Peptides against a protein of PDB entry 4A54. Designs and how they scored, part 69

Target 1, 94 residues: chain A of PDB entry 4A54
Amino acid sequence: MSVADFYGSNVEVLLNNDSKARGVITNFDSSNSILQLRLANDSTKSIVTKDIKDLRILPKNEIMPKNGTKSPSTNSTKLKSAETYSSKNKWSMD

## One batch from the design tools (peptide; made by RFdiffusion4, then SolubleMPNN)

Design b2_p22_4_s4 (from b2_p22_4, 13 letters changed)
Fold by OpenDDE base, seed 1:
Structure b2_p22_4_s4 (fold): chain B 94 residues (1-94), chain A 22 residues (1-22)
Amino acid sequence: as target 1 above (94 residues)
Amino acid sequence: SEETKKHIEELEKKLNEELAKQ
């Protein structure tokens, strides 16, 4: 499996400084270890993988960033709190 | 569903593992 298998997934990235970034995975630079996200404002953010503390995959029912691709994950679970992903337990299970 | 939860957890695990290999 590769990072490319997750292109189009909507994710929330928790960084080592406890800040968060949310967006759709658009690219991964393996040579430089950089994950690229498309944000809600349609801008692009590059994140060095060593700065990532934790990454979560958001349900497809969440509001997608502008021009984001459909998530390849087939989860139909809704997030109870749409603002921030703090725990997997905030998903409503079918 | 619990199955959906487990599936997402496994995908997150795999993705985090791939990113951590860098």
Scores: peptide ipSAE 0.444, ipTM 0.857, DockQ to the pose 0.075
Fold by OpenDDE base, seed 2:
Structure b2_p22_4_s4 (fold): chain B 94 residues (1-94), chain A 22 residues (1-22)
Amino acid sequence: as target 1 above (94 residues)
Amino acid sequence: SEETKKHIEELEKKLNEELAKQ
């Protein structure tokens, strides 16, 4: 499996400095170890992977960037609302 | 469902692992 399989996923990235970024994965540069996110304001944020502490996938019903793509799904799953980000990812499931 | 939850958790795990390999 590769990072490219997650292009279009809406994610929340927790950085080592405890700041957070939310956006859609648009690109990954493996040579430079840079993850690119499209943010809600349609700007692009580049994140060095070494600065990432944790990443979670957000459900489809959460706010996505205007020109974002659909989150890839390997199965027919309607993602429910996620709970607040914590030490453990929590989901509202069927 | 619990199956859906496990699937999402597995995907998140795989993504974090792929990013950590860099």
Scores: peptide ipSAE 0.442, ipTM 0.855, DockQ to the pose 0.073
Fold by OpenDDE base, seed 4:
Structure b2_p22_4_s4 (fold): chain B 94 residues (1-94), chain A 22 residues (1-22)
Amino acid sequence: as target 1 above (94 residues)
Amino acid sequence: SEETKKHIEELEKKLNEELAKQ
């Protein structure tokens, strides 16, 4: 299975510095190990994969990033810990 | 559903594993 199989998935990325970004996977540069996200404001964010602490796939029932909304990069959430992140990453699913 | 949740968790695992190979 390749990263390309996840293109179009809405994800939340927890970085090693405990910052968080949300976006849709649009591209992966395997040569440079860079994951590209489309953000809510329709801008793009490039993330080096080695900086990723954890990646979560958001459920489809959540609002996906759309143009006209605030960018997750500017509206990034600082997390206290990975455990806090995990605790907040709870979904009500059928 | 719980089945859907499990499926997503498995996909997350696969994606994280794939990214970690880089």
Scores: peptide ipSAE 0.456, ipTM 0.860, DockQ to the pose 0.079; fails the geometry check
Fold by OpenDDE base, seed 3:
Structure b2_p22_4_s4 (fold): chain B 94 residues (1-94), chain A 22 residues (1-22)
Amino acid sequence: as target 1 above (94 residues)
Amino acid sequence: SEETKKHIEELEKKLNEELAKQ
């Protein structure tokens, strides 16, 4: 299993300085050991893995930051073809 | 459920292990 398998997961990262960061995993740079999180304000935070003390995965039911990559809810919004009910106003010319 | 909790904990463990390999 790789870190890439967790892309899109909402996580809380506890850092070695006891600060916390919450966001969605968007990328991992293995060469530089950098984990990228998208935060609630749509900004990106880069975290060096050596600074991570602990990481937890947040349940989906917790308030996903609105702009978190929604699991592609394939809301197949069936484009219900708006049946343009052309109400044929039958103008009876009497 | 407790099963879901265990599953999440396992995933967390795997993720932390992968991050620690760096």
Scores: peptide ipSAE 0.452, ipTM 0.861, DockQ to the pose 0.096

Design b2_p22_5_s1 (from b2_p22_5, 10 letters changed)
Fold by OpenDDE base, seed 3:
Structure b2_p22_5_s1 (fold): chain B 94 residues (1-94), chain A 22 residues (1-22)
Amino acid sequence: as target 1 above (94 residues)
Amino acid sequence: DMKEHIKKLEEKLNKSLEELEK
């Protein structure tokens, strides 16, 4: 099993300095042993695997960093209900 | 048990990372 099999997984990484990083695994550089995480703010953090003390996989029900699901811009086509007020000009011919 | 499943995945991931450091 390769690290690539875990691409897209939400993880929490505990580093040797006791700091924590949370993000989605986006890439692994095997040549340099660098794990790349996409953070909640859409930035990318590169972590050297030797600096990892512990790694846990977060359950899917934990608030995924909102991948900016492009909320379908409901182009609310403002249906301008052209209320054509037909002003009945009552031309009363007397 | 999902908890057990996640633990197994974590173990596999950690093993994969350790193998790459060799």
Scores: peptide ipSAE 0.330, ipTM 0.821, DockQ to the pose 0.089
Fold by OpenDDE base, seed 1:
Structure b2_p22_5_s1 (fold): chain B 94 residues (1-94), chain A 22 residues (1-22)
Amino acid sequence: as target 1 above (94 residues)
Amino acid sequence: DMKEHIKKLEEKLNKSLEELEK
């Protein structure tokens, strides 16, 4: 399984210095082992994988702050949609 | 059920990252 299979996933990364970063996986640089996250403020953070202590995937229903930018339709490889908890996904991508 | 599924995905992702560090 490739890291690319997780593009578009919301994650929380715990770093070795005990700091945390939350964002969407947008890219992975295999040559430099760098994971790129898009943060809530639409900035991009690059994280060296060796600095990652732990990574968790956030459930889709956790309200990440709606910064309204159009999530680029990355081809959602059908990771079996974790059953959308019927809470009103106000994520109207409309 | 969903929690377990997510945990498995996390494990796969962490393993993938670990393999890249080798």
Scores: peptide ipSAE 0.331, ipTM 0.817, DockQ to the pose 0.090
Fold by OpenDDE base, seed 4:
Structure b2_p22_5_s1 (fold): chain B 94 residues (1-94), chain A 22 residues (1-22)
Amino acid sequence: as target 1 above (94 residues)
Amino acid sequence: DMKEHIKKLEEKLNKSLEELEK
């Protein structure tokens, strides 16, 4: 089992300085021992594993940082086709 | 039990991280 098996898991990391970070595991750099988390604000935090005091996995039903999938607001720009109705007033001069 | 399952996963993750630090 590798760290990669936990990609996509929502975790809470307790650091040695007693600070906490919550996010989804997106990557692990084995060469540098860096765990990458995507945070609730869609930013990325890199954590050196030696600074981790404890790591817990959060259940899926707990408020996963809403992947702010910005639903593309389909700004349906209603292209009001300005149909320039050229009302040709056919003035029939009789 | 899902709680037990999660604990097992946490243990595996922690072990994996520890092994990489050696």
Scores: peptide ipSAE 0.326, ipTM 0.820, DockQ to the pose 0.088
Fold by OpenDDE base, seed 2:
Structure b2_p22_5_s1 (fold): chain B 94 residues (1-94), chain A 22 residues (1-22)
Amino acid sequence: as target 1 above (94 residues)
Amino acid sequence: DMKEHIKKLEEKLNKSLEELEK
């Protein structure tokens, strides 16, 4: 499975400095090891992968960077959340 | 269950990123 399989997914990135970025994966530059996110204000943030401490996939019902946008399913996978969360992913078991 | 499935996907994504850094 490649990073490209997750294009369109809404993610939260925890950086090594403990800061967080949230956005939709729009591109990955393998040559430079840069992950590109579209943020809520429609700006783009480039993150060097070596600065990533942890990356989480957010539920589809979470606030998306762009209204009317949903994350595409990856290999027919649909993500469901049990309830809203602040900083931790919550998923339904069903 | 779906929670476990999603965690596995996250793991795969993180591993994919890690492998590209090598």
Scores: peptide ipSAE 0.322, ipTM 0.811, DockQ to the pose 0.084

Design b2_p22_5_s2 (from b2_p22_5, 10 letters changed)
Fold by OpenDDE base, seed 5:
Structure b2_p22_5_s2 (fold): chain B 94 residues (1-94), chain A 22 residues (1-22)
Amino acid sequence: as target 1 above (94 residues)
Amino acid sequence: SMKEHIKWLEEKLNKSLEELEK
């Protein structure tokens, strides 16, 4: 099969510098031999083929770890400081 | 050559697919 037949496949790419990239193959520039991956953060990474040491297709069931940056919604619950109204008991001296 | 690089990539992808289907 051609590279284009693998568009949409989730792959792990091992680079010559021993770094790894995981993403979906979105495009391949044959003129420049550049593989384009869509990463988990929806960014695109372009990798020159010569920089690839190894590549494997990931199983479809392998859920790309959604880096759910759960930005902690700091619900700044404004703790309304309950002003304890000290009821001054006016001791009326009869 | 560019052609060789493309061929290499295709071979890697095809081999990986083969391994996945095993």
Scores: peptide ipSAE 0.628, ipTM 0.909, DockQ to the pose 0.616
Fold by OpenDDE base, seed 3:
Structure b2_p22_5_s2 (fold): chain B 94 residues (1-94), chain A 22 residues (1-22)
Amino acid sequence: as target 1 above (94 residues)
Amino acid sequence: SMKEHIKWLEEKLNKSLEELEK
């Protein structure tokens, strides 16, 4: 499979400096050999392939620690549908 | 070369997937 087939996969990357990065593969620049990861804090990290020592795919069930960015509670303000009371004008023919 | 780096990355991803499915 090509690198593009792994878009959306959660991966752990071990770099040559022994640091680790975890994130979802969002893009790969084949012209420059740059792998792009979305991290848990929603930031993006670009990694040059030559700086990668090792890589593994993480199981989908591994809950990435969501940095508690408060998901804005979409208070679904129930827009009260203005019931247009059609006042039936009773034309009394008297 | 760039081609070698891409091939290396693909091999690593494919091997990792194989290990995950075992």
Scores: peptide ipSAE 0.627, ipTM 0.908, DockQ to the pose 0.682
Fold by OpenDDE base, seed 2:
Structure b2_p22_5_s2 (fold): chain B 94 residues (1-94), chain A 22 residues (1-22)
Amino acid sequence: as target 1 above (94 residues)
Amino acid sequence: SMKEHIKWLEEKLNKSLEELEK
């Protein structure tokens, strides 16, 4: 599977400096090899892949401390399909 | 290379998933 297939997974990341980060994979920048995690405090942490020593996926049953922050309302922002206004520039060649 | 780093990360994630399913 690709990295993108793991979006939404809870992971524990061990860094080369022996620090640990826990969070949900929200994005991966392939151009810069940067993994983005959403942490328990709703902040985001960007980690360069080369700084990762090890990682593991956490089981779903591990109760992330529900900081009482409201489940981010999945505002299904309907990505309104940008109607390609085909502005038919009618180049009227008169 | 950047490609190698991506492959490494994918491999780690896949291995971790395999371990979780066991």
Scores: peptide ipSAE 0.625, ipTM 0.907, DockQ to the pose 0.694
Fold by OpenDDE base, seed 1:
Structure b2_p22_5_s2 (fold): chain B 94 residues (1-94), chain A 22 residues (1-22)
Amino acid sequence: as target 1 above (94 residues)
Amino acid sequence: SMKEHIKWLEEKLNKSLEELEK
């Protein structure tokens, strides 16, 4: 499945600096490889893929920041529209 | 490359899903 198939999934992201972020996948910028998460406080966090060490989809029985799905589903409830972000610069990744 | 990064992310997500559904 593509990244877009996982929109609405709750994930835990482990970053290279060993910090963690939990949120719902709301968007993915394939041009810049930026994953956007909606956090528990309704804010958004943009994460560059290269900064991700690991990630996992959270089961439904875990405390989740927002409504999400255990797994990608075509019948899943649509999330609110992701906040639009504008990248200041186009990033180049090798 | 950008393509490799995207592929890596997809693989991680798919693997995680597989583990979750196991």
Scores: peptide ipSAE 0.605, ipTM 0.907, DockQ to the pose 0.706; fails the geometry check

Design b2_p22_5_s3 (from b2_p22_5, 12 letters changed)
Fold by OpenDDE base, seed 5:
Structure b2_p22_5_s3 (fold): chain B 94 residues (1-94), chain A 22 residues (1-22)
Amino acid sequence: as target 1 above (94 residues)
Amino acid sequence: SIKEHIEKLEKKLNESLEELKK
């Protein structure tokens, strides 16, 4: 199974530096091993695959938290623990 | 269940990513 099979999936990425990013997988650059995510603010975040510690698939109906800071320096959607818990709870109830 | 299906997909995706790290 290839990464391309997951295009359009909403994911939470845990990086090696323990930071998190949430977004929709829009592309994978095989030449550079870069995963591209579209974030809640419609910006794009490029993540080097080697920096990924873990990846989770989120429900499609999950509202991605908009990081209120449209600062170009923070292309990361900060994950709130409550939203992660809510998503997990939905899975548990299924 | 949907949960089990998603977990399976997550596993496959993570496996794919690990293969790319080689």
Scores: peptide ipSAE 0.435, ipTM 0.855, DockQ to the pose 0.090
Fold by OpenDDE base, seed 2:
Structure b2_p22_5_s3 (fold): chain B 94 residues (1-94), chain A 22 residues (1-22)
Amino acid sequence: as target 1 above (94 residues)
Amino acid sequence: SIKEHIEKLEKKLNESLEELKK
C-alpha cells in the first residue's frame, strides 16, 4: 500500500517539534519524501516525512479550524465516517 | 467496526511513512 492510496484523506500530523498540522493529503513527493497538505485556508503545506512523529486520519466531514476560508474538498477521501466532532476523534462502533 | 477499520488504515499509512524514513 502506498501513500497515494490516501490522497484526499483528512489527516492530523504531529511533528517532532510537537506542533500540529491538519489538512487533506493532496500529493506525496517520493523523491524528496515530502507530504503535501491542503489546509483549511486553501493554502498548501509541505512536510518532510522525517519531521513527522505521528499521523492520524480524521473522519470525513470533521470541522477544521477556519483560517479565512472553508475546509478543502474531501471528495477523494476513501475513509468511512463515524461522527462529527470538534477536537477529538469520535468513532462509531458499528 | 468503523473505528477499527479507520485505525487499521491509519496504521497502514504510518507504516508506509516509516518505510520511507529508512
Scores: peptide ipSAE 0.424, ipTM 0.855, DockQ to the pose 0.084
Fold by OpenDDE base, seed 1:
Structure b2_p22_5_s3 (fold): chain B 94 residues (1-94), chain A 22 residues (1-22)
Amino acid sequence: as target 1 above (94 residues)
Amino acid sequence: SIKEHIEKLEKKLNESLEELKK
């Protein structure tokens, strides 16, 4: 499974210095190992993967980056699952 | 459940990131 499978997911990233960043995964730079997030103010933040301590996926009822242009919806992101039950909307699963 | 499913996805994502750190 690759990072690209999670494009459009709303995430919270915990960094090694214990600071946090929240945003939607928009891209991954494989050459430099940099994760790109779109933030709530529609700006872009680049995070070096070696600086990431932990990452969590935020549920649909959490705050989404909506300020500015159209932002990806976590609900519209199809993610692969090891389970037989599949849905186009990952948040519709039991 | 949705919660359990999200936790599994988080695990997969974190594992992918750890592989990139090697």
Scores: peptide ipSAE 0.426, ipTM 0.854, DockQ to the pose 0.080; fails the geometry check
Fold by OpenDDE base, seed 3:
Structure b2_p22_5_s3 (fold): chain B 94 residues (1-94), chain A 22 residues (1-22)
Amino acid sequence: as target 1 above (94 residues)
Amino acid sequence: SIKEHIEKLEKKLNESLEELKK
């Protein structure tokens, strides 16, 4: 199984310096042994594989911090309640 | 289980990375 089989996986990488990086595997440079991660802020981090101590795959259900795509504030269209004008038909009997 | 499957994948990925370090 190759590293490419894991493209798109959300991972946590533990580095030899005990720092951690989290992101989605986007690419692997085999010539230079560099793993590329897309981070939560949409930036790309390149990690040399020799610096990786351990890697774990994060479950999909972990809510990636949704970059707050401002859900377009549904402008509450004030549904103007159509006031049903009850036209009182005043039958004037002459 | 899903957990077991993920653990297996993690193992394979880590093994692949270790091979690349050699």
Scores: peptide ipSAE 0.437, ipTM 0.859, DockQ to the pose 0.089

Design b2_p22_5_s4 (from b2_p22_5, 11 letters changed)
Fold by OpenDDE base, seed 3:
Structure b2_p22_5_s4 (fold): chain B 94 residues (1-94), chain A 22 residues (1-22)
Amino acid sequence: as target 1 above (94 residues)
Amino acid sequence: SMKEHIKWLEEKLNKSLEELKK
């Protein structure tokens, strides 16, 4: 099993300095032993594997920061409310 | 269970990372 098998997984990485990083695994540089994460703000963080103390996989149900899922362009088609102007034809009989 | 499966995956991933540190 390789690190590549986990591409697309949402993970939390605990670093040796006790800081945490959360993101989706996008790439692994085997030559330099660098794990790349896409963060919530769509930036990329590179983490040297030797600096990783622990890694956990986050469940899918955790609200992944909505990457720009295309907000359905609610084309608010302004339904022009056809104001039926009832023109009262006042036929005044004279 | 999904929880057990995730734990298994975590173990595999951590093992892979440890092997890369060697």
Scores: peptide ipSAE 0.446, ipTM 0.861, DockQ to the pose 0.089
Fold by OpenDDE base, seed 2:
Structure b2_p22_5_s4 (fold): chain B 94 residues (1-94), chain A 22 residues (1-22)
Amino acid sequence: as target 1 above (94 residues)
Amino acid sequence: SMKEHIKWLEEKLNKSLEELKK
């Protein structure tokens, strides 16, 4: 599968400098190996993949304050999309 | 479970990114 299959997913990226970025995957530039995230303030952050130490997919029920109301509708993929929740719930064990 | 499935997807994504670093 490709990175494009994860468009619309809310992720946390751990960078090599141990800083973190959270956002929704909006695009991937395969030519330059750049992952683009939409942040909580509706700005876009471009991350070079070589700077990524680890990436995790955040559950929908995780508290994620957003300034904007923009929640991208993803295609029919079994992924956790970005949503703003007032409370954090546990992962569903189904 | 959904948790296990998401972790599986996460692993696939990380593997894909790792391959792109080469």
Scores: peptide ipSAE 0.439, ipTM 0.859, DockQ to the pose 0.087
Fold by OpenDDE base, seed 5:
Order: C-alpha cells, then structure tokens, then sequence
Structure b2_p22_5_s4 (fold): chain B 94 residues (1-94), chain A 22 residues (1-22)
C-alpha cells in the first residue's frame, strides 16, 4: 500500500534526532519525499522521510488536531482511548 | 484483533516510508 492510504491518520513520528512530532497525515510530496502533518495548533509540519526513524499510528479516540480525521480502523471494534502514546499496546484485545 | 490490525498497518506504513528512502 502507499502512504496515501494513511491520509487522515493520527500519528507520532520519531525523528533521527530523537525528537517527536505528532499530527494528522494530510499529504505526501512524492517528488521531494516529504510527509506533511497537521499539528494540534493547526499549523503544518513538513518532514523529510529520510529523517524519520519510526512512525506509529495513534488511537482514533486520542485528541486530534483540528480538521483531522479518524485513523484507519474497523467501525465494529472500538479502540481504547489514550491521551498519550506509550510503547505499551493500549488498544483493545478484541 | 484490533491490536494486531493496527500493528499490521504500522508495519505497512513504515515499510512504505523505507522504500521511499532509497
């Protein structure tokens, strides 16, 4: 699948410098390999993909930036709400 | 399970990004 399949997902991006960015994927510039995130303050952050160490999808019930959309999930199963991401799996076992 | 599904999605997304780094 492509990055475009994840538009609207709320994600946490760990960068190579160990800083983190959290936001909703709004666009991907394939020509320049730049991932765009909408942040909580409604600004847009552009991240060069080569600077990404790891990317995680956050639960849809977490606080999302304005104008964000739900992360990909099935409507039949609810995700546990979490205010902050952790290495522990906070999603429902079912 | 939903947990497994989310893990699968994360893996796919990270793989897609890794391919773009080449």
Amino acid sequence: as target 1 above (94 residues)
Amino acid sequence: SMKEHIKWLEEKLNKSLEELKK
Scores: peptide ipSAE 0.434, ipTM 0.856, DockQ to the pose 0.085
Fold by OpenDDE base, seed 1:
Structure b2_p22_5_s4 (fold): chain B 94 residues (1-94), chain A 22 residues (1-22)
Amino acid sequence: as target 1 above (94 residues)
Amino acid sequence: SMKEHIKWLEEKLNKSLEELKK
């Protein structure tokens, strides 16, 4: 899979300096290895991938940036409720 | 479940990013 497969996903990025950024993945600059996020205020943030410690995908029903695209989902299953998601891999496998 | 699927996607995305760091 490529980063482009995740365009439109709402994500939280944890940086190496322990700061966080939340936004929708809008683009990836392959020449410079820069991930671009659209933030809640409709601004764009560029993040160098080497500075990323971890990334989590937020549930599609959580608060999203304005004019954002829904997170990837399957046609067969829909996330019906917004849940607090604070850490990676905290979701149930059921 | 959708939760499982999202978790799987999250893993894939992180793997993709890791490859970009090389």
Scores: peptide ipSAE 0.435, ipTM 0.858, DockQ to the pose 0.082

Design b2_p22_6_s1 (from b2_p22_6, 10 letters changed)
Fold by OpenDDE base, seed 4:
Structure b2_p22_6_s1 (fold): chain B 94 residues (1-94), chain A 22 residues (1-22)
Amino acid sequence: as target 1 above (94 residues)
Amino acid sequence: DEEEKKREELTKKLKEALKKEL
């Protein structure tokens, strides 16, 4: 198989400097041995193959974190427990 | 998991493909 057979695959790449990159394989430059990844922010990262320590193909369902997806901080609105003040209206039958 | 096994095999193939280009 050639590297081109894996275009469109989502991968995690571990580099020799222990940095990681995640992206979709978009191109491979065979002349320079450069793997190109499209990242979650739609930017392109070029990786020299010799700098790859390890890699893995990710599951299709793994959502690449878009840079801007603020995890909705579920503001846990502390539902103030409506303390049902049982106002016992003591009907003083005087 | 058979799906994981398939991904591992594909990963191996990709690694071998990259090694051939070095």
Scores: peptide ipSAE 0.650, ipTM 0.921, DockQ to the pose 0.688
Fold by OpenDDE base, seed 3:
Structure b2_p22_6_s1 (fold): chain B 94 residues (1-94), chain A 22 residues (1-22)
Amino acid sequence: as target 1 above (94 residues)
Amino acid sequence: DEEEKKREELTKKLKEALKKEL
């Protein structure tokens, strides 16, 4: 199997410096051995594979970062139809 | 449980895949 087979998996990565990262695998750069994770805040973290001490796939029920697909509130700015008040300039020619 | 065992197996496979790319 390739790393690409695991795209979309939610993982916890333990780094050699004992820091942890949690995110969804979005890409793997084989040329540079870089694993890319999308974090809960929608930022991307690049991790060099050699810096990984351990990793695990997380259960699906662990709160995936709410892809707050904030449905773009299409603030349909109600284009208030500028009621062109046609000021009837009644030019009374006397 | 079976689900945990599956996750462990997938984790092992992911680790093996990463090691092959080093």
Scores: peptide ipSAE 0.649, ipTM 0.921, DockQ to the pose 0.652
Fold by OpenDDE base, seed 1:
Structure b2_p22_6_s1 (fold): chain B 94 residues (1-94), chain A 22 residues (1-22)
Amino acid sequence: as target 1 above (94 residues)
Amino acid sequence: DEEEKKREELTKKLKEALKKEL
């Protein structure tokens, strides 16, 4: 089984410096042994495999702790469906 | 929990896959 078989998996990675990273596996660079994670903030973190002390696959239902960035209340501006006024261009063929 | 056991097995397989690339 290859690392690519785990693309899309949510993982927690413990690094040798005791720091942790959580994210979805998006890519693996076999030439450089670099694991790429997409983090909760949509940024990408590259981790050298040799720096990994431990890792685990997280449950699908574990909501990655959204860093309490107040989701800006996207005022759901109801994009009023622009009523496409189909102006019936009556092509009067005279 | 069977789901947890599956995740543990998958975790093991991922670790082995990463080790092969070292």
Scores: peptide ipSAE 0.650, ipTM 0.921, DockQ to the pose 0.716
Fold by OpenDDE base, seed 2:
Structure b2_p22_6_s1 (fold): chain B 94 residues (1-94), chain A 22 residues (1-22)
Amino acid sequence: as target 1 above (94 residues)
Amino acid sequence: DEEEKKREELTKKLKEALKKEL
């Protein structure tokens, strides 16, 4: 399994300095070994994997940071309805 | 609790996945 299989999982991470972080796994940078968590305040915390002492997956019922999936405000660019210029081609039948 | 057991297993798998990236 890859780390990507766990995107969206709510986790508690214990760091080597005994600090804790809780959040949803949003990304993993394999090149730099960085785990990204979305925290309850919708901020992102980047954690270097080598600094992780322990971690656990939390139950879904624990306060998941609000998936502020800001629905991309589809800026409904009001496609100005192309005014079909009804070119009334008045076919003057002369 | 079967759900807890599943979460523990998933946790183990995640730990192993992270270790492979090191």
Scores: peptide ipSAE 0.649, ipTM 0.921, DockQ to the pose 0.659

